Peptides against a protein of PDB entry 7PB4. Designs and how they scored, part 191

Target 1, 105 residues: chain A of PDB entry 7PB4
Amino acid sequence: KMLNIKEYKEKLLSTLGEFLEDHFPLPDRSVKKKKKNIQESSVNLITLHEMLEILINRLFDVPHDPYVKISDSFWPPYVELLLRNGIALRHPEDPTRIRLEAFHQ
Target 2, 218 residues: chain B of PDB entry 7PB4
Amino acid sequence: DALQMAVGYFEKGPIKASQNKDKTLEKHLKTVENVAWKNGLASEEIDILLNIALSGKFGNAVNTRILKCMIPATVISEDSVVKAVSWLCVGKCSGSTKVLFYRWLVAMFDFIDRKEQINLLYGFFFASLQDDALCPYVCHLLYLLTKKENVKPFRVRKLLDLQAKMGMQPHLQALLSLYKFFAPALISVSLPVRKKIYFKNSENLWKTALLAVKQRNR

## One batch from the design tools (peptide; made by RFdiffusion4, then SolubleMPNN)

Design b2_p15_4_s3 (from b2_p15_4, 7 letters changed)
Fold by OpenDDE base, seed 2:
Structure b2_p15_4_s3 (fold): chain B 105 residues (1-105), chain C 218 residues (1-218), chain A 15 residues (1-15)
Amino acid sequence: as target 1 above (105 residues)
Amino acid sequence: as target 2 above (218 residues)
Amino acid sequence: SSQTLRLMVQELVEL
């Protein structure tokens, strides 16, 4: 029974990953035009799938503090997408921290 | 030149020593406005100033004035638009600034050098349809961007739900008609055949400026 | 929970 749940979760995550890649891809930053002075911060942005995985894992691993600090790797449109759709919530006292919504049954 | 000094002021911020910060700000803002409306701005200048206008570095009044003068001399870089969309999502700009940005984006759409990266943002623009203030302008933008591959069942459902909530809005009908054209099997509802698609373009703030840009680039 | 993930997927699909 537990093995089937893990496999099902993995399948859902994979399906979710494909969906997110198709509909919400990262912009290709590869157009580094070498213009000298704009410190385009070489910050490696993570995918929306990876962001969701981080939030899910934090909820399960640290349920008493399920908040994740927003890093520079978090693309702002992804953060906004999660917040606007009720998938994530900002910490009430620290707007730099977000949590996955506990969809209570 | 005066424009470079003005752009540099907005980019680097006020030099500490200026006793009359407001007069200096106004001087530089007027310089940008004058050049933009007379000659247009270079793509690099638009890149810098557009980000500043949306970053929340300055007050809403200043940001609005900067955004209103984002008139290209020739082209706008799609990278500038991608960066701008990122700033819109940071939440430091006002709702009025967001509306103005989408109006600007629609107005300047033909002057954007490439569309490949903007097309990748389709889902983010579509998500903004739920904002009642943005919806008319986002529908127009989506009408310009929509390809067959973007027409998905979940998006059709969302548009129909919006129509049920908001009624038969002309901008929403225009987008639905385009969706039906690409995927007639997904839209069973009879849409009124509107011979003319009308978006709220009658009050394009940039109409005269855009005509001038087109004349200079002929 | 698997339920949270399902709801999240549903919400994302409804986007």
Scores: peptide ipSAE 0.230, ipTM 0.817, DockQ to the pose 0.095
Fold by OpenDDE base, seed 5:
Structure b2_p15_4_s3 (fold): chain B 105 residues (1-105), chain C 218 residues (1-218), chain A 15 residues (1-15)
Amino acid sequence: as target 1 above (105 residues)
Amino acid sequence: as target 2 above (218 residues)
Amino acid sequence: SSQTLRLMVQELVEL
């Protein structure tokens, strides 16, 4: 039973990953190093898959404070996508923090 | 030159010590407006100013004026558009600024140098169809971007649901007609044969400027 | 679809 759940979880994660890559890929910001000193902060943007993984893990690891701080690695369109689709919620007092919506209610 | 000074002012922000902050701001705005409408702006200038207009660094009135004068001399970089979409999602700009941006994006669509990265944003634009204020302009944008590969069953369902909610809107019908063209098997509903596709004329704000740009680049 | 994405995430959380 536990092995089947792990395998099923892996399959779901894989399917989700494929879906996210197909429909919501990161734009190739070819950081063309054009010499102009605009430190385009080489902030490595994480994938939507990685973002969801962080949110899911936080919900399970710290259920009493399931909020994740929005970092510079969080691509704003992804954050907005999660919020608009009711997948994530902003912290009521701190708009820089988001959590995964509790679907079990 | 005066334009470089103006762009530099917006990029670096107002120097705290200036007693005449509002006069200085207005001077630089007028400089940008004058050059943009007469000659257009370089792609680099648009990159800087577009981001500033959407970042929430300045007030809504200033941001609106900057965005209205984002007229290219030749081309707009697709990277500028990708960055702009990111700023829109940060939520520091007003709803009116978002509408204006989509109108701008539709109006300036042909002047964007490449579309590959913009096409990757298709799903994000599609999600914005739920915003009633944006929906007409997003439909127009999607009409310009849609390829056969973008026409999926779930998107068809969403468009039909929107039609059920909003009624048979001309902009939605235009997009659905395009979807039916690419994937007739996914849309069983008979769409009225409209002789003309009607979108809200987003170009009206820039019509004169766009004509001038096209004449200069011929 | 946004709904598909939500459902996929929901299934992952319910596991």
Scores: peptide ipSAE 0.274, ipTM 0.819, DockQ to the pose 0.273
Fold by OpenDDE base, seed 3:
Structure b2_p15_4_s3 (fold): chain B 105 residues (1-105), chain C 218 residues (1-218), chain A 15 residues (1-15)
Amino acid sequence: as target 1 above (105 residues)
Amino acid sequence: as target 2 above (218 residues)
Amino acid sequence: SSQTLRLMVQELVEL
């Protein structure tokens, strides 16, 4: 029974990853490394899959404070996507923190 | 030059010491407007000013005026559009600014140098269809962007659901017709053969400017 | 779809 749940979870994660890659890929910022001082914040953006993994892990690891601080690696469209679809919630007092929505059965 | 000074003002922000902040702002804004409507703006100037207009650095009135004068001399950088979409998602701009941006994006679509990265934003634009104020303009944008690979069963369902909710809107019908063209098996519903696709005329704000840009680039 | 994404995430969390 436990093995089946683990395998099922892995399959779901894989399917989710594929879905996110297909439909919500990161834009390639790679092109114009030309020289001038545009502080292109060299911040490596994480994938939506990675963002969700962080949120899920935080919910399980720290259920009493399931909020994750929005870093510069969080692409704003991804944050907005999660919030608009009711997948994530902003902290009521700190808009820089988000949590995974508690999907009440 | 006067334009560089104006762009620099918006980029760096108002220097604390000027007693007449509003007069200075208006002067620089008029400079940008005059150049934009007369000659168009360079891609670099559009990159800077578009980000400023969407960042929430200035008030809605100023942002609106900046967006209205985002007229290219030649081309708009795709990177500027990608950055702009990011700013829209930060939530510091008004709903009216978002509408204006989508109108601008549709109007200026042909002047964007590349579409590869914009096509990657397809899912984000599609997600904005649920906003009633944006829906007509987003449908038009999606009509311009949609490729066969974008036509998926879940998107078809979403469009049909929107049509059920909002009624048979011309912009939804246009997009559904395009979807049916790419994937006829996914749309069993007989769509009325509309001989003419009618989108809300987003170009009206820039019609004269767009004609001038096309004439300069011939 | 936004709904599909939500459902997939929900299923993962409920596991």
Scores: peptide ipSAE 0.315, ipTM 0.831, DockQ to the pose 0.243
Fold by OpenDDE base, seed 1:
Structure b2_p15_4_s3 (fold): chain B 105 residues (1-105), chain C 218 residues (1-218), chain A 15 residues (1-15)
Amino acid sequence: as target 1 above (105 residues)
Amino acid sequence: as target 2 above (218 residues)
Amino acid sequence: SSQTLRLMVQELVEL
C-alpha cells in the first residue's frame, strides 16, 4: 500500500511537472551579457514545479509553520499565479511569506 | 541630450535636494512625451521607461503618462514585455495601469521584434481572463497569440464557462471562433458566424502614432 | 489551466 502511494505520488509529480513545463515555462533569459556594471544579480529563477515542490515539502516538514519566504528566485508571475488561483496564501502579517493552501479546510 | 537627461532622471530617481521636484518631474515627462510622439523612442528607452512605469516608483498619474508615450521609433524588445509582465504581477501598479498596459501591448504587438518569449506567457495571459476589467483586452491579445498547440480542452471549458457567466461578449466570441478554427472537435457549440471580428481596441490611443511609426519604417 | 493546476496540486497534497 505505501509503495503504491509513493509511486502514485511520483507519477502525479511527473505529470504535474510536464503540465507546468508545457503551459507555464520560464521565459528564456537572453543573457545578453552586455558588459555594463549593472550587477544584474544573475539570480537563477526556479521553475514553477520547483516552487511547488518547495511549498509542498514545507507543508509536510513543518506543518505548524508551513510558510516559505519568497526569494529572488521566485518569478513574480508564478507567485501571482499561485495566489490568484488559491493554490497559495500569503502570511497574514508578512507578505513576503507564502504557504500552500490547506485544501482540507 | 534632453531625452537622455529625462530618462536618466526617471531611472536614477529625483535628487533629494531639489525644492522644485514637481516642476523638474513635469519638465522631464514632457520631454519624453514630446520625443515619443514626434519621433518615437528607441528600444532601450522603452525598456527603461516601461519598467519604471510599472515598478511603482512613481505615482499612478506619472506612470500612466509614461505608459501612454511608450511609442517605438522602430521596434520594441520582447524582453521589455516579459519584464513588464513580471512587474504587473508584483502588484505595485494600479488596476488602471494594468488595463492600459494590455491595451498598449495589443496596440504595439506588431512592433515587438520577436514573439517566442511572449508566446511562452500564454498561460499567464489566459489566467488573466478572469479579471473582468482585463478580459476584453486579454481576449484580443490571446487572439493574436493563439496557436493550435495552445488550444486545449481545459481552456475551451474555461472560455465556455466565462461565456456562461458574462454572456456572449464579442471579444470572447472572437477568441472562441479562433479556437474552433484550430480545434473544431473541441467546440461542438454552434458559434454565430460573425463576419467581422470586433475588439474594443479597434480605436486605440496610439492610432495616429502607429501610423507615423509605420510610415517612418517603410 | 488554473483550475487544472489547483486540482493537480490538491491531489498531491491530499496523498
Scores: peptide ipSAE 0.306, ipTM 0.822, DockQ to the pose 0.322

Design b2_p15_4_s4 (from b2_p15_4, 7 letters changed)
Fold by OpenDDE base, seed 1:
Structure b2_p15_4_s4 (fold): chain B 105 residues (1-105), chain C 218 residues (1-218), chain A 15 residues (1-15)
Amino acid sequence: as target 1 above (105 residues)
Amino acid sequence: as target 2 above (218 residues)
Amino acid sequence: SSMLLRLMVKELVEL
């Protein structure tokens, strides 16, 4: 039974990853190497899959404070997508923190 | 030149010490407007000003005026559009600015240099169909972007659900007809054969300017 | 896509 749940979870994660890559890929940042002085903060954006993984892990690891701080690696369209579709919630007092929605409520 | 000074003002922001902040802002805004409507703007100028208009740095009235004069001399960079979509999601712009942006994006679509990155945003645009104010313009944008690969069963279901909710809207019918063209097996419903595709953006704010741009680039 | 995404995430969290 536990093995089947683990295998199913892995399959579901893989399917989700594929779905996210197909339908919500990151735009290719054309690294226009223009000149040095504009610190385009080369903040590496994470994938939507990685963002969800962070949110899921936080929910399981710290269930009493399941909020993740929005970093510069969080692409704003992804944050908006999660919030707008009820997948994530903003912290009521700190709009820079988001959690995975409690789907069991 | 006067345009560079105006763009620089919007980029750097108002210098604190000017007692006449509003007059200075209006002067620079008029400079941008005059050049944009007369000659169009360079891709770099559009890149800067479009981001400013959507960043929430200035008030809604100023942002609206900037966005209305985002007229290219030649081309718009797709990177500018990608960045603009990011700014829309930050939520610092008004709903009216969002609507205006999608109208602008549809109007200027042919002047965008490349479409590869914009096509990657298909899912985000499709998600915006749920916004009643955006829906007509998003349908038009999706009509321009949709490829066979984008036509999936779940998107068909969503469009049919939207049709059930909002009725037989012309813009939604146009998009559904395109979906049926690419994937006839996914849409069993008989769609009324509309000979003419109708979108609200058939008459855009930029009609005269777009004609001038096309004439200059011939 | 958004509904499907929500369903997939929901299923993952419920597992």
Scores: peptide ipSAE 0.280, ipTM 0.788, DockQ to the pose 0.338
Fold by OpenDDE base, seed 5:
Structure b2_p15_4_s4 (fold): chain B 105 residues (1-105), chain C 218 residues (1-218), chain A 15 residues (1-15)
Amino acid sequence: as target 1 above (105 residues)
Amino acid sequence: as target 2 above (218 residues)
Amino acid sequence: SSMLLRLMVKELVEL
């Protein structure tokens, strides 16, 4: 039973990863280092998969404070996608924090 | 030159508490507006000013005026559009600014140098169809972007659901007709044979400027 | 599908 759950979780994660890569890829910001001093902050944007993983892990690891602070690595379109689709919720008092929606309630 | 000073002002922000902040702001806005409508702006100037207009750094009136004068001399960088979409999602701009941006994006679509990165944003644009204010303009944008690979069963269902909710809107019918063209097996519903595709004329705000740009680049 | 994404995430959390 436990092995089947782990295998199923891995398959779901893989399928989710493929779906996210196909439909919501990061734009290839070729940081063309054109010399102009606009520090395009080389902030490495994380994938939507990684973002979801962070949110899921936070929900399980810290259930009493399941909120994650939005960092510069969070691509704004991904944040908006999660919020608009009811996958994530903003903290009511701090709009810089988001949580995974509790689907069990 | 006066344009570089104006762009630099918007980029760096207003310097210290001079009593003449509003007069200085208006002077620089008028400079940008004058150059943009007469000559167009360089791709680099559009990159800077477009981000400023959508970042929420200035008030809605200023942002609207900047966005209205985002007229290219030659081309717009696709990277500027990708960055702009990111700013739209941050939520620091008004709903009216979002509508204006999509109108701008449709109007300026042919002047964007590349479409590969914009095509990757297809899913995000498609998600914006749920916004009733954006829906007509997003349908037009999607009509320009849609390839066969974008036509998926779930998107067809979403469009049909939107049609059930909103009725047979001309812009939605146009997009559905394109979807049926690429994937006729996914759309069993008989679409009315419309002789002419009608979108809201997004170009009306820039019609004269766009004609001038096309004449200069011939 | 936004719905599919939500369903997939829901299944992952229920696991």
Scores: peptide ipSAE 0.293, ipTM 0.802, DockQ to the pose 0.273
Fold by OpenDDE base, seed 4:
Structure b2_p15_4_s4 (fold): chain B 105 residues (1-105), chain C 218 residues (1-218), chain A 15 residues (1-15)
Amino acid sequence: as target 1 above (105 residues)
Amino acid sequence: as target 2 above (218 residues)
Amino acid sequence: SSMLLRLMVKELVEL
């Protein structure tokens, strides 16, 4: 039973990953970094899949403080997508923190 | 030159210029407006100014004026549009600024150098259909972007739900007609055969400028 | 997509 749940979870995550890649891919930043000397911190944007994994893992690992701090790796459209669709919530006192919505309520 | 000084002011200038009464701000804004309407702006100038207008660095009145003069000399970089969409999602711009941006994006669509990355944003634009103020312009944008691969059952359901909520809006009907063209099996509803697709005239703000751009690039 | 995404995430959280 536990193995089946784990396998099912992995399959769901894979299916979710494929769905997110198809419908919400990152823009191809392969536009030539013109070496302007400004240390544009090569902010590596994470995928929406990775963002959701972080949020899910935080909910399970730290259920009493399920909030994740929005980093520069969080692409703003992804944050907005999650918030607008009621998948994530901002912390009421700290707009830089988001949590996965508790769908059990 | 005067334009470089003006762009430099907006790029490097005061972080909180809320005061429309700044003579320097007004001078530089007029410089940008004058050049944009006469000659258009270079892709690099649009890249800088478009992001500034959406970043919330300046007040809504200034941002609105900047957006209204985002007229290309030749082309707009697709990367500028992608960055602009990112700024829209940060939420530092007004609802009116968002509407103006989508109107601009539709009006300037043919002047964007590439569409590959913009096509990747299809899902984000589609999600913005729920905003009643944006919906007419987003439908027009989606009408320009939609390919067969974008027409999915869940998007059809969402459009039909929006139609049920908002009524038979001309812009929704236009988009649904395109969806039916690509995937007739997904849309059982009889759509009125409209000979002309009518979107809200987003181009009215830039009509004269767009004609001038097309003449310069011939 | 939003509904499907929400459903998929909900299912993942409930697992």
Scores: peptide ipSAE 0.310, ipTM 0.831, DockQ to the pose 0.275
Fold by OpenDDE base, seed 2:
Structure b2_p15_4_s4 (fold): chain B 105 residues (1-105), chain C 218 residues (1-218), chain A 15 residues (1-15)
Amino acid sequence: as target 1 above (105 residues)
Amino acid sequence: as target 2 above (218 residues)
Amino acid sequence: SSMLLRLMVKELVEL
């Protein structure tokens, strides 16, 4: 029974990953034209899948403080997507922190 | 030149020592406006100024004026549009600025050098359909971007739900008609055959400027 | 966790 739940979770995560890659891919930043002066901060953006994994893991690992600090690796469109669709919430006092919605309530 | 000084002012911010910050701001803004409407702006100037207009660095009135003068001399870089969409999602710009941006994006669509990265943003634009103020302009943008691969069952459901909520809006009907063209099996509902697709384009703020750009690039 | 994921998938698919 537990093994089937793990396998099912892995399959769902994989299916979610594929869905997110197909419909919400990161823009290809590889077109760094070498124009000198714009410090395009070489910030490595994470995928929406990775962002969701971070939020899920934080909720389970630290349930008393389920908030994740928004880093420069968080692509703003992804943050907005999660917030607008009720998947994540901003911390009421710190707009730089977001949590996964507790859909179990 | 005067334009480079104006762009540099907006990019670097006001030099601390200017006692008359508002007069300096207005001078530089008028310089950008005058050049943009007469000659258009270079792609690099649009890249800088578009990001400034959407970053929330200046007030809404200034941002609106900058965005209204984002008229290309030749082309707009696709990268500038991708960056702009990122700024829209940071939430530092007003709702009116977002509407103006989508109007601008539709108006300037043919002057964007490439569409490959913009096409990857399809899902983000589609998610903005739920905003009643953006919906007419987003439908027009999606009408320009939609390929067969973008027409998915979940998007069809969302458009039909929006139609049920908002009624038979001309812009939504135009997009649904395009979806039905690409995937007739997904849309069982009889759409009224509109011979002419009309988007709210009658009041294109840039109509005269765009004609001038097309004449210069012929 | 599986229910949360299902809800997220549902929410994302309903986007």
Scores: peptide ipSAE 0.210, ipTM 0.780, DockQ to the pose 0.096

